# Designs tried in a protein design run: peptides against a protein of PDB entry 3C2G. Part 11

Target 1, 209 residues: chain A of PDB entry 3C2G
Amino acid sequence: IRTFDLLGLLLHDSDAIDGFVRSDGVGAITTVVQYPNNDLIRAGCKLLLQVSDAKALAKTPLENILPFLLRLIEIHPDDEVIYSGTGFLSNVVAHKQHVKDIAIRSNAIFLLHTIISKYPRLDELTDAPKRNRVCEIICNCLRTLNNFLMMWIPTPNGETKTAGPNEKQQVCKFIEIDILKKLMSCLSCEGMDTPGLLELRSTILRSFI

## One batch from the design tools (peptide; made by RFdiffusion4, then SolubleMPNN)

Design b1_p9_4_s2 (from b1_p9_4, 6 letters changed)
Fold by OpenDDE base, seed 2:
Structure b1_p9_4_s2 (fold): chain B 209 residues (1-209), chain A 9 residues (1-9)
Amino acid sequence: as target 1 above (209 residues)
Amino acid sequence: EELLAARPP
């Protein structure tokens, strides 16, 4: 815990973050969080989120790291782990086709749907911090989905990958009424990126036209 | 556009 706190205090600028990632810092975190300590796992996942937009991640082999993180999120009911992990996932797949492919092969789309489905409706949560955390998790999941969907949206330049039949079927689950209601409820949460959520909605809808 | 998560403070 204290080691990750120290690293968090040192990683305030993009160059330091990039240096950490180039030095296999993500691999080091994933090694440490293999120990069955919830506080350690929380701290490690938080640190992952803090470095998740590093440019060096484009050159980092993630073939083992990303499936491990997805499994960690799958098996841990901890909101803080899920928040940090889904935040990391959304950022690490952004603008990186290779990483998207790893995530998708590791059943990320289905996992994102499962995460959203397990949380109650936001209107059922009376505790504001809990409600906000749940909203942030849902947003992280939908943002990750957005970043996946962007590869399958037709561009004017004609370079579009086609989603496989399995991926298409998994994406179709996100238009379920319960998922849509949760998305809409997130738009009413204070302090949320409402414009971003509207963009997510638009991307989802465009993927089905 | 692809979207990014906010970093924790």
Scores: peptide ipSAE 0.405, ipTM 0.914, DockQ to the pose 0.516
Fold by OpenDDE base, seed 1:
Structure b1_p9_4_s2 (fold): chain B 209 residues (1-209), chain A 9 residues (1-9)
Amino acid sequence: as target 1 above (209 residues)
Amino acid sequence: EELLAARPP
């Protein structure tokens, strides 16, 4: 448990993070968090988030790691695990088509919708730390969706990949009024990336035109 | 534009 916390404190340098990832550090974390210890799982997922933007991830095999993480956040009703896991997911799929494909095949779109749907409305949360954490989770889910949708947006000069029928159906669920209200409520939270959330909203709307 | 999550402090 304390080992992951220590690594997290030491991994502030981008070269050190990249070195950790090149040494199969992500695989090591996912191996350790297979033990049924909540504190260990929290610490491991937090460390995953801390290394989630490493350049070396583009060369890391994620075929086994990513499905495992998706399953972990599906079965653990822990806000800290879900926060870290969805944050990792959003970053690891960014600019990496191969990783997006793995995530989508592993039912990531459906999972993201399920996560957002399970959380209460932000206006029902009186505790500010809890409200902020829930907002961050929703934002992580929607950011991940944004990154998926970008691969299906037509460009003026090229053939764009088309979403499969199942993916299209799953994406359509994100225009539900409940989801849109949750997105709008996140825009009112202090310290949030408001420009990013607005971009996400734009991307979602454009994907249905 | 693709979006990135903030890293924990």
Scores: peptide ipSAE 0.372, ipTM 0.910, DockQ to the pose 0.505
Fold by OpenDDE base, seed 5:
Structure b1_p9_4_s2 (fold): chain B 209 residues (1-209), chain A 9 residues (1-9)
Amino acid sequence: as target 1 above (209 residues)
Amino acid sequence: EELLAARPP
């Protein structure tokens, strides 16, 4: 716990973060969070989020790390873990086709839908901190989905990767009325990335409808 | 555009 907090306090600049990642820091965190300690898991996932945009992640083998994190998020009911983990996922797949492919093969699209589906409507949450955290989680899931969908949008050159039938079916679940209501409720939360949520909506429509 | 999550403070 304290070690991760210390590392989090030291890793404020991109060079330090990149250095940590080059030294297999992500692997070290994922090793530590395998222990059944909720505080340790929270701290580790928070640190993962802090390093999740490191350039060195493009050169880091994530074939074992990413499926492990996805499984951790799937089984752990902790909002802080889910927040950090989905934030990490969104960042780590960004601009990295090979990482997107690992995540998709590891059923990430379905997991994102499952996460959003498990949370109550924001209007049912009376506690403002809880409501905001849930909104952030939903936003992280949707941002991750956006990053996946971007690879299936035609480039100006007319070339595009095509989504498989399974991926397309999984993406189509995000246009369910309950998911859309949750998305819309996030737009009403203060400090949320409303432009990003609107972009996702546009991306979904352009890709699959 | 691909989107990044905010880091925790």
Scores: peptide ipSAE 0.246, ipTM 0.869, DockQ to the pose 0.529
Fold by OpenDDE base, seed 4:
Structure b1_p9_4_s2 (fold): chain B 209 residues (1-209), chain A 9 residues (1-9)
Amino acid sequence: as target 1 above (209 residues)
Amino acid sequence: EELLAARPP
């Protein structure tokens, strides 16, 4: 996709990104990635990540799109697809309660735990590019969880949503020792947003007190 | 705070 001049220009201009999203660009990508071509799926998911922080997403209907993308991440073992998809998910749910609700009812919390659990420990990976990619995926999953947890933390006005029993049970899976060790290992990776990971750790701890 | 992923360059 980045080989196309038009898309290259779009990726460097926030107004162009917003224009693409307003024209149902996310829907167009999800249509394209339904074809069984791995290169096309990788490119499409990467483009989703590149537009995932667009302001126009707050006004985009995602009721059909988001469940499809969650299913795509679930069934594809490709690290590049998982990286882009989890990155998209973390950004698209940020500051958007409606999108969080769609993701949660589509079993996103369980999926995030499943993804983290399936990857090996970072210390078992000798290839630096692979280790970094796995670290980024784990961070994307945990960041998405952070953004979900934030809706259950009281606001300055004392208002808060309550997690359902199923959501609480699924969130509790993230305090497993294996998951916590993977989080800690991500803090030692070069090029990671260490302040962001520390904030996530703080959010997790606050949610269990 | 809510967190955002880095976009690929």
Scores: peptide ipSAE 0.395, ipTM 0.914, DockQ to the pose 0.515

Design b1_p9_4_s3 (from b1_p9_4, 5 letters changed)
Fold by OpenDDE base, seed 1:
Structure b1_p9_4_s3 (fold): chain B 209 residues (1-209), chain A 9 residues (1-9)
Amino acid sequence: as target 1 above (209 residues)
Amino acid sequence: EELGAALPL
């Protein structure tokens, strides 16, 4: 716990973050969070989020790390773990086709739907800190989904990667009226990435037409 | 364009 808080204070610039990631820092965090302590898991997932945009992650083997994190998010009830883990997932898949492929094979699309489905509508949340945290989680899930859907959009050359039948079935769940209502509620939250959520809405609609 | 999570740290 205190070690992760101290590391998070020392990882304040991109070179320090990249140095930590090159030194297998992500593997070290994932090893430590295997201990069944909620405060340790929370602190470790928070530190994963802080390093999730590191350029060095493009050279880090994520084949064991990413499935473990997805399983941790699936079983852990803590919103801070879900927030940090979905934030890490959203950042780590961006601009990394091989990481998207690992995440999809590890049932990430279904997990994202499960997470969004678990939370109430934002208009039902009276507590502003809780509402904001739930909005951030839903936005992280939806941004990750957008990064997956973009792989199956035809290029200007007419070339497209085809989604498999399982991926198509999992993606079809995001056109459910309750998921669309949650997306629309996130667009009404102040300080959210409204352009990114509007892009996702457009990407979802294009994936089903 | 691919969306990275710009989480305000």
Scores: peptide ipSAE 0.007, ipTM 0.464, DockQ to the pose 0.502
Fold by OpenDDE base, seed 3:
Structure b1_p9_4_s3 (fold): chain B 209 residues (1-209), chain A 9 residues (1-9)
Amino acid sequence: as target 1 above (209 residues)
Amino acid sequence: EELGAALPL
């Protein structure tokens, strides 16, 4: 715990973060969070989130790391682990087709739906810290979904990757009325990525119309 | 399944 907190304090700039990632820091964290200690898992996932936008991640093999993290998020009930892990997923799939493909093969689309479905509506949450954390988790899931859906939208050059039948079926669950209501409730939260959520709404509409 | 297998350090 204290070691990850100290590492988080030392990783205060982009060059330090990139240096850590180049030194297999992500592999080191994922090794340590295999210990069944909730505080250690929370601290390790928080540190993963902190390094999740590192440029060095484009050169890091994620074939073992990403399925492990997805499984950790699936089984762990802790909102801080889910927040950090979905934040890591959202950032690491951005602009990286090979990472999107690993995530999709690792059942990420279904997991994102499961996570969003687990939480109450934001209007049912009276505690502001809890409401904000749940909003952030839903937004991380939805941003990740947008990154997947964008692969199946026709490019101006007419090239379109076709979603498989399983991926199509998993994506169709995001048009459920309760999921759409949760998306709309996130648009009413202050300090959220409203442009990204509006882009997802447009992407969903274009994928089903 | 208990993920209790000692990681070799």
Scores: peptide ipSAE 0.006, ipTM 0.469, DockQ to the pose 0.022
Fold by OpenDDE base, seed 2:
Structure b1_p9_4_s3 (fold): chain B 209 residues (1-209), chain A 9 residues (1-9)
Amino acid sequence: as target 1 above (209 residues)
Amino acid sequence: EELGAALPL
């Protein structure tokens, strides 16, 4: 635990973060969080989130890391682990087609729906810290979904990847009234990535028209 | 040594 906190303090700039990632720091964290210690898992996932935008991740093999992290998020009840893990997922899939393909093959779309479905509506949460954390988790899930949907939107050049039948069916679950209400509740939260949520709303609409 | 065994918990 203390080691991840200390490491997180040392990873304060982009060059240090990239150096850590190039040295298989992500693999190192994922090895350590295999121990059944919730505080260790929380600290490790927080550190993963901190390095999730590293440029060096474009050269890091994620074929074993992503399925492991997705499974960890699926089975772990801790909001801090889910927050950090969904944040990592959102950032790591950004602009990386290969990473998106790994995540999709690892059932990420269904997992994102499951996570959003698990949480109550934000208007039912009276505790402001809990409400904000739940909103952030939903936003991370939805931003990750946006990153997937963007692959299937026609480019001006007419080049479009087609979603498979399973991916289409999994994406259709995000137009469920409960999911849409949660999206709308997140748009009403102060300090949220409102532009990203509006982009997702537009992307969802374009994916179903 | 597994990196996990060397980390002071």
Scores: peptide ipSAE 0.007, ipTM 0.469, DockQ to the pose 0.027
Fold by OpenDDE base, seed 4:
Structure b1_p9_4_s3 (fold): chain B 209 residues (1-209), chain A 9 residues (1-9)
Amino acid sequence: as target 1 above (209 residues)
Amino acid sequence: EELGAALPL
């Protein structure tokens, strides 16, 4: 545990983070979080979130790592693990088409829906720290979905990936009234990127109109 | 008595 906290203190600049990732640091963390210790899993997932925007991740083979992390956040009830794991997912798929493809093949779209669905409405949460954490998790899930939807937008080069029938069906679950209500409730949370959430809302709505 | 091996991390 203290080792991950110390690593998180040392990984304060982009060059150190990229150096760690190039040295298979993500693989090392994923090896350690296989131990059935909740504090170790929480600390490891937090460190994964801290390195999740690293440029070196574009060259890291995620084919074995990403399915494992998706399974970890599926089976773990811990809000801190889910926050860190969904944050990692949202950042690692950003601008990386091959990583989006791995995530989708690993049932990520369905998992994101399941995560959002299991949480209560934000207005039912009286504890402000817990409400904010749940809002951040929902925002991470929706941002990841937005990154997937962007694959089906025509590029300037005229290349358009078509979503398969299964992916389309899985994405259609995000227009369920309870999912839309949770998205709208996130706009009322203090400290959230309201412009980014409004853009995301617009992208989701445009994907179905 | 399951010895929870405290990993010295």
Scores: peptide ipSAE 0.007, ipTM 0.460, DockQ to the pose 0.019

Design b1_p9_4_s4 (from b1_p9_4, 5 letters changed)
Fold by OpenDDE base, seed 5:
Structure b1_p9_4_s4 (fold): chain B 209 residues (1-209), chain A 9 residues (1-9)
Amino acid sequence: as target 1 above (209 residues)
Amino acid sequence: MELSAARPP
């Protein structure tokens, strides 16, 4: 806890974050969250989220780390862990094709759908903190999906990677009415990145047209 | 555009 607090203080500086990541800090956190202690798992995943935009992640081997995190967020019951883990995932795959490839090989697209599907509709949640957290998780999942879908959107000057048949089938699950309703409900939540959700909606629609 | 999560404050 105290070590994570100290790291948390250092994490207000982007250079300190980058230094931590260059020193295998993500590997160290991943080691810590392997212990069956929910407080450590929460703190570790929160720290992962805090470092998830570090430039050094582009040079960090994630072949073992990312599949582990995906398994963690698949099975862990705590929304705080899911929030942090999906947040980390969304940021770590951003602008990093090799990381996207690792995540996709590890069934991340299907997992994102599973995570969204397991949560109730936001209108069924009377507790505002819980509703907001669920909304944030859904947003993290959908942002991650957006970042995957961007690989398959034609650029004016480039050979577009085509999604494999399995990936395409997994992506098609996100146009299910239940998923779309959850997305729309997130747009009504206060303090949400509405522009980001709208961008995602646009990306999803463009991927199916 | 690829999206990044806002850091918690």
Scores: peptide ipSAE 0.182, ipTM 0.839, DockQ to the pose 0.516
Fold by OpenDDE base, seed 2:
Structure b1_p9_4_s4 (fold): chain B 209 residues (1-209), chain A 9 residues (1-9)
Amino acid sequence: as target 1 above (209 residues)
Amino acid sequence: MELSAARPP
C-alpha cells in the first residue's frame, strides 16, 4: 500500500510515468497484485490506470499482463478494481493494434458485455457516488468497445480488417435493449464523457451498416 | 476517434 502511494506521488508528469513503464513498472504492479489482498489490488489497479496512457506501453510486451488483468476484473467483484482495470484496458488498447488483438483473443469483448450486464440500471441507484462509479465503469467498457470497433470500420483510404464471426457475434450483444438503456442512462449522468459516449454510439451504428 | 479514460485524481 505505502509503496503504491509513494509511486502515485512521483507519477505526476508524463516523463516520470513513461520512465516507470520503460522500467517494467506495469509488470511489477501485476506481480504485486497477485497477492490476495483487496487493498493492494485496488492500489495496484489504480496505479495501472495512472500509467495507462504512457507512450512506452506501445513497446511493452503485454501478452502476459493483459490476460492477467482481464482475469482479475472477471473474478474480483470490486467496483474500484473494475473501474481502474477497465480504464486501463480502454487506454492501453487505444491506437495499439497488437494490444487490441491480445485483448480480443483474451475474450475482452465478452467480458465487457458481462460487466455491463451485471450492474443495475442507474435509475435504480439512489446513492450518487455509487451511481457515478457504475456509470464510469460502463463508460470505460463502452470506450474499450469503441476502440475495438474502430478496427473494423471502413475508411475511404485504408485497409480495413474484418471482424471474425465470433467477434461479430460478441459485438452484436451490445445492441441488446438492456445495454442500450444503460448507455442512454450514462448519457444523462452529470460529469460523464458525453462526447465520448456519443462517439461510441456513432461507432456502433457505423459498425452495423 | 479512439477514446481514452480520464486518469484518477
Scores: peptide ipSAE 0.203, ipTM 0.851, DockQ to the pose 0.534
Fold by OpenDDE base, seed 1:
Structure b1_p9_4_s4 (fold): chain B 209 residues (1-209), chain A 9 residues (1-9)
Amino acid sequence: as target 1 above (209 residues)
Amino acid sequence: MELSAARPP
């Protein structure tokens, strides 16, 4: 526990973060969080989020790491684990097609929908810290979805990857009225990336036209 | 555009 907190405090420099990732730091974290200790899992997932934008991740094999993290988020009811894990997922898939493919094969789209569906409406949450955390989780899920959908948007050059039948079915779940209401509620939260959420809304709508 | 999450403060 204290070791991850110490690493998190030391890893403020981008070169240090990149060095940690090049030294299989992500693999080391995923090994440690296999122990059934909630504080350890929380600290490890937080550290994953802190290194999730490292350039070295483009050269890191994620075939074993990413499915493990997705399973961890699926089975752990801890908001801090879900926040950190979905944040990591959104960043690690960004601009990395091979990582998107691993995530999608590992049922990430379905998991994102499941996470959003399990949380209450933000207007039902009276505690501001809890409401903000839930909003951040929903935003992380939706940001990850945006990054997936960008693969299937037609480019002017006519090269478009086609989503498979299963992916299309899973994506269709995000136009449910409940999901759209939760997206709209996140736009009303202060301190959120409102421009990013508006872009996502536009991406979702364009994916169904 | 692809979106990235901000690092926690």
Scores: peptide ipSAE 0.182, ipTM 0.843, DockQ to the pose 0.502
Fold by OpenDDE base, seed 3:
Structure b1_p9_4_s4 (fold): chain B 209 residues (1-209), chain A 9 residues (1-9)
Amino acid sequence: as target 1 above (209 residues)
Amino acid sequence: MELSAARPP
C-alpha cells in the first residue's frame, strides 16, 4: 500500500508519469497484480488508470499486458478494479491503432458488452456512490467501444477499414434495448462526460444506419 | 472523435 502511495504522489507530474511508463512501470504493475491479493490488485489497477494517458504508452509493447488486463476485468468482482481497468483500456486504445487491434483480437468488444450486461440498471441502485461508480464503468466501456467504432467510420478521404463479420456481430449486441437504456441512464448522472456519451450515441447510430 | 477517460482526482 505505502509503495503505491509514493507512486501516487509522483503521479501529479506528467513528466514523472511518462518516466514511470518509459521505465516499464506498466509491466511492473501487471506483475504485481498477478498476486492473489485484492488490495494489491485494486491499488495496481488504480495506478494503471492514473498513467493510462502517458505519451510513452504509444511506444510500450502491450501484446502481453493488454490480454492479461482484459482477463482480469472479465473475472474480478470488485467495481473499483473494473472501473480502473476499463478506464485504462479506454485511454490506452485511444489514438493507437495497433493497441485497438490487440484489444479486438483479445475479444475486447464482447467483453465490454459482458461487463455492461452484468451491472443492474442505474435506477435500481439507491446508493449514490455505487450508482455513480457503475455509471462510470458503463461509460468507460462505451467510450472504449466508441474508439473501436471510429476505425470503421468513413473518413473524408474515402479510406475506411472494414470490420470483420465477427466484429460486426459483436458490435450489433450494443443496440440491444437493455444496453441502450443503460446508456441513456448514464446521460442523467451528474458529473459524467455527457458530451462524450452523446458522441458515442452518434457514433453508434452512424454505424448502424 | 476518440474519447479519453478522465483521470481520477
Scores: peptide ipSAE 0.184, ipTM 0.843, DockQ to the pose 0.533

Design b1_p9_5_s1 (from b1_p9_5, 4 letters changed)
Fold by OpenDDE base, seed 1:
Structure b1_p9_5_s1 (fold): chain B 209 residues (1-209), chain A 9 residues (1-9)
Amino acid sequence: as target 1 above (209 residues)
Amino acid sequence: PPELLAYVS
């Protein structure tokens, strides 16, 4: 556990992070967090988040790593694990079609909806740190969804990838009133990526027109 | 393996 914390402190620049990733650091973390220790899992997921935007990830096979992480955040009711895991997911799928495909095949869309649905409304949370963490989790989920939806938006040339029937059904769940209310509640939180959330809202609405 | 857990704990 402490080793991950120390490693995280040392990974303060992009070159060090890339070096760690090139040495299969992500695979090493995912191996370690297979142990049933909550503190270890939390520390490992936090470290994953810290390296999630590394350029070297473009050359890292994620076919085994990503499904494992998705399963981990599905079964662990730990906000810190969910925060780190959804943050990792959001970053790793960005600008990488191959990674998006792996995530979608691994039932990521359904999982994102499940996560958002399980959390209470932000207005029901009186503790500011808890409210902010929940908001961040929801934002991570929605940002990831936006990255998926963008694949299915028609280009000016009229050509686009088509979502499968299962994906379409799962995406439809995000226009439920409770999900939309949670999205809107996140816009009121300080320090949130308001432009990104507005973009997502627009993307969701356009996906159903 | 237990040795790995001991290392990272």
Scores: peptide ipSAE 0.022, ipTM 0.637, DockQ to the pose 0.023; fails the geometry check
Fold by OpenDDE base, seed 5:
Structure b1_p9_5_s1 (fold): chain B 209 residues (1-209), chain A 9 residues (1-9)
Amino acid sequence: as target 1 above (209 residues)
Amino acid sequence: PPELLAYVS
């Protein structure tokens, strides 16, 4: 745990982070968090989040890493792990079609819905830190969804990838009233990525109407 | 392994 903290302190610049990622740092972390130690899992996932926007991830094979992480955040009860894992997922799929494809074939869309669904409405949470963390998790999930949906929006000059029937069915779950209410509730939270949430809302509308 | 846990703790 202290080693992860120390490593996090050393990774202050993008070049250092890229160096770590190029040295298979993400694979190393995922190996470590396979041990049944919640503190270790929490620290490892936090470190994953810290390196999740590294440019070097575009060249990192994620075929084994992403399915593992998805399984972890599916079953782990700790909000900090879920926060870090969904944050990693959101960042790692950004601008990387091949990573989006890995995530989607690994049932990521359904998982995002599952994660959002398991949390109560924000207005039912009286503890501000808990409410904020839940909001951040929901935002991470929705940002990830936005990245997926963008693949299926027709561009004026491009081949539009078509979502499969299963993907369409899974995406349709996000227009359920309870999910939409949670999305809207996140807009009222201070310090949230309001522009990102508004972008998602726009993307959803473009996808369904 | 215990050694790995000790290293990353």
Scores: peptide ipSAE 0.021, ipTM 0.628, DockQ to the pose 0.023; fails the geometry check
Fold by OpenDDE base, seed 2:
Structure b1_p9_5_s1 (fold): chain B 209 residues (1-209), chain A 9 residues (1-9)
Amino acid sequence: as target 1 above (209 residues)
Amino acid sequence: PPELLAYVS
C-alpha cells in the first residue's frame, strides 16, 4: 500500500506517467491487486485511475489487463474499487478502437448496466459523500457507454461499424426506465459532467432512431 | 508471493 502511495506522489506529470506505463506499470499493478487484500486493491485501482489517460497506453497491450479489471469490478462491492475501475475503463477506451473492442468482447456493456442497476436512486441517498461517489460511478459507466455507442453512429463520410445483435440487445437495457431515471438524477448532482451526460442522452437517442 | 505483499503494504 505504501508503495502505491509513493508512486502516486511521484506521478504528477505526463512524462512520469508515460514512463511508468512504458515500464509495464499497469501490468505490475494488475499483478499486485490479485492478492486478496481490499486496501491493496483500492490503492492499486486508484493508481490505475491516475495513469488511465497516459498516451503510452495506446501502445500497451491490454488484452489481459482489461478483462481482469472488468472481472475485478464485477466481483467487488467496494465503491472505491468500482469508482477507480470504471474511471480507468472510461479513460482507456476513449479514442482507442482496439481497447473498445477488447472491452466489448469482455462483456463490458452488460457489466456497466449491472453496476448502474445495483445502486439506489441518488435522491434516496442522504449521505452526500456516498451520493457523490455513486453519481461519479454512474457517470463513469455512462461515459464509457457513450464511447461505445459513438462507434455505431453513422458519420457523414459513411464510415460506420455496425453493432452486433448481442451488443444491440445489451445497449437496449440502458433505455429501461430505472436506468433513465438514474441518468437524469446524475444531471442534478453538483460538479458532475452535465454536458457529457446530455451528450450521452443524445447519443442513446440517435442509436435507437 | 508473501514477499511482494510485504513490499507493497
Scores: peptide ipSAE 0.021, ipTM 0.623, DockQ to the pose 0.023; fails the geometry check
Fold by OpenDDE base, seed 3:
Structure b1_p9_5_s1 (fold): chain B 209 residues (1-209), chain A 9 residues (1-9)
Amino acid sequence: as target 1 above (209 residues)
Amino acid sequence: PPELLAYVS
């Protein structure tokens, strides 16, 4: 745990982060968090989040790592683990089609819906830190969804990838009133990526019109 | 292994 904290402090610049990733740092963290220790898992996922936007990740094989992380998030009830893991997912799929494909094949769309669904409405959370963390988790999930949906929107060149029937069905779950209410509630939270959430809203509408 | 856990804890 202390080692991960120390590593997090040292990985404060892009070059150090890229160096860590190139040295299979993500794989190393993934190995460590396989131990059933909640504090270790939390620290490891936090470190993953810190390196999640590294350029070196584009050259890192994620076929085994990403499904493992998705499963970890699915089964772990810890908000800090879910926050870090969904943050990692959101960042790692950005601008990487092959990573999006791995995530989707690993049932990421369904998982995102499950995560959002399990949390109470933000207005039911009286503790501000808890409310903010839940909002951040929901936003991470929704941002990831936006990245997936954008693949299936026609490009100016008329090219469009087609979502499979399962993906379409899973995406349809996000227009449930409960999910939409949670999306809207996140817009009222301070410090949230409001433009990104508005983009998602637009993307959802375009996907279903 | 326990040694690794001790190192990263």
Scores: peptide ipSAE 0.020, ipTM 0.617, DockQ to the pose 0.023; fails the geometry check

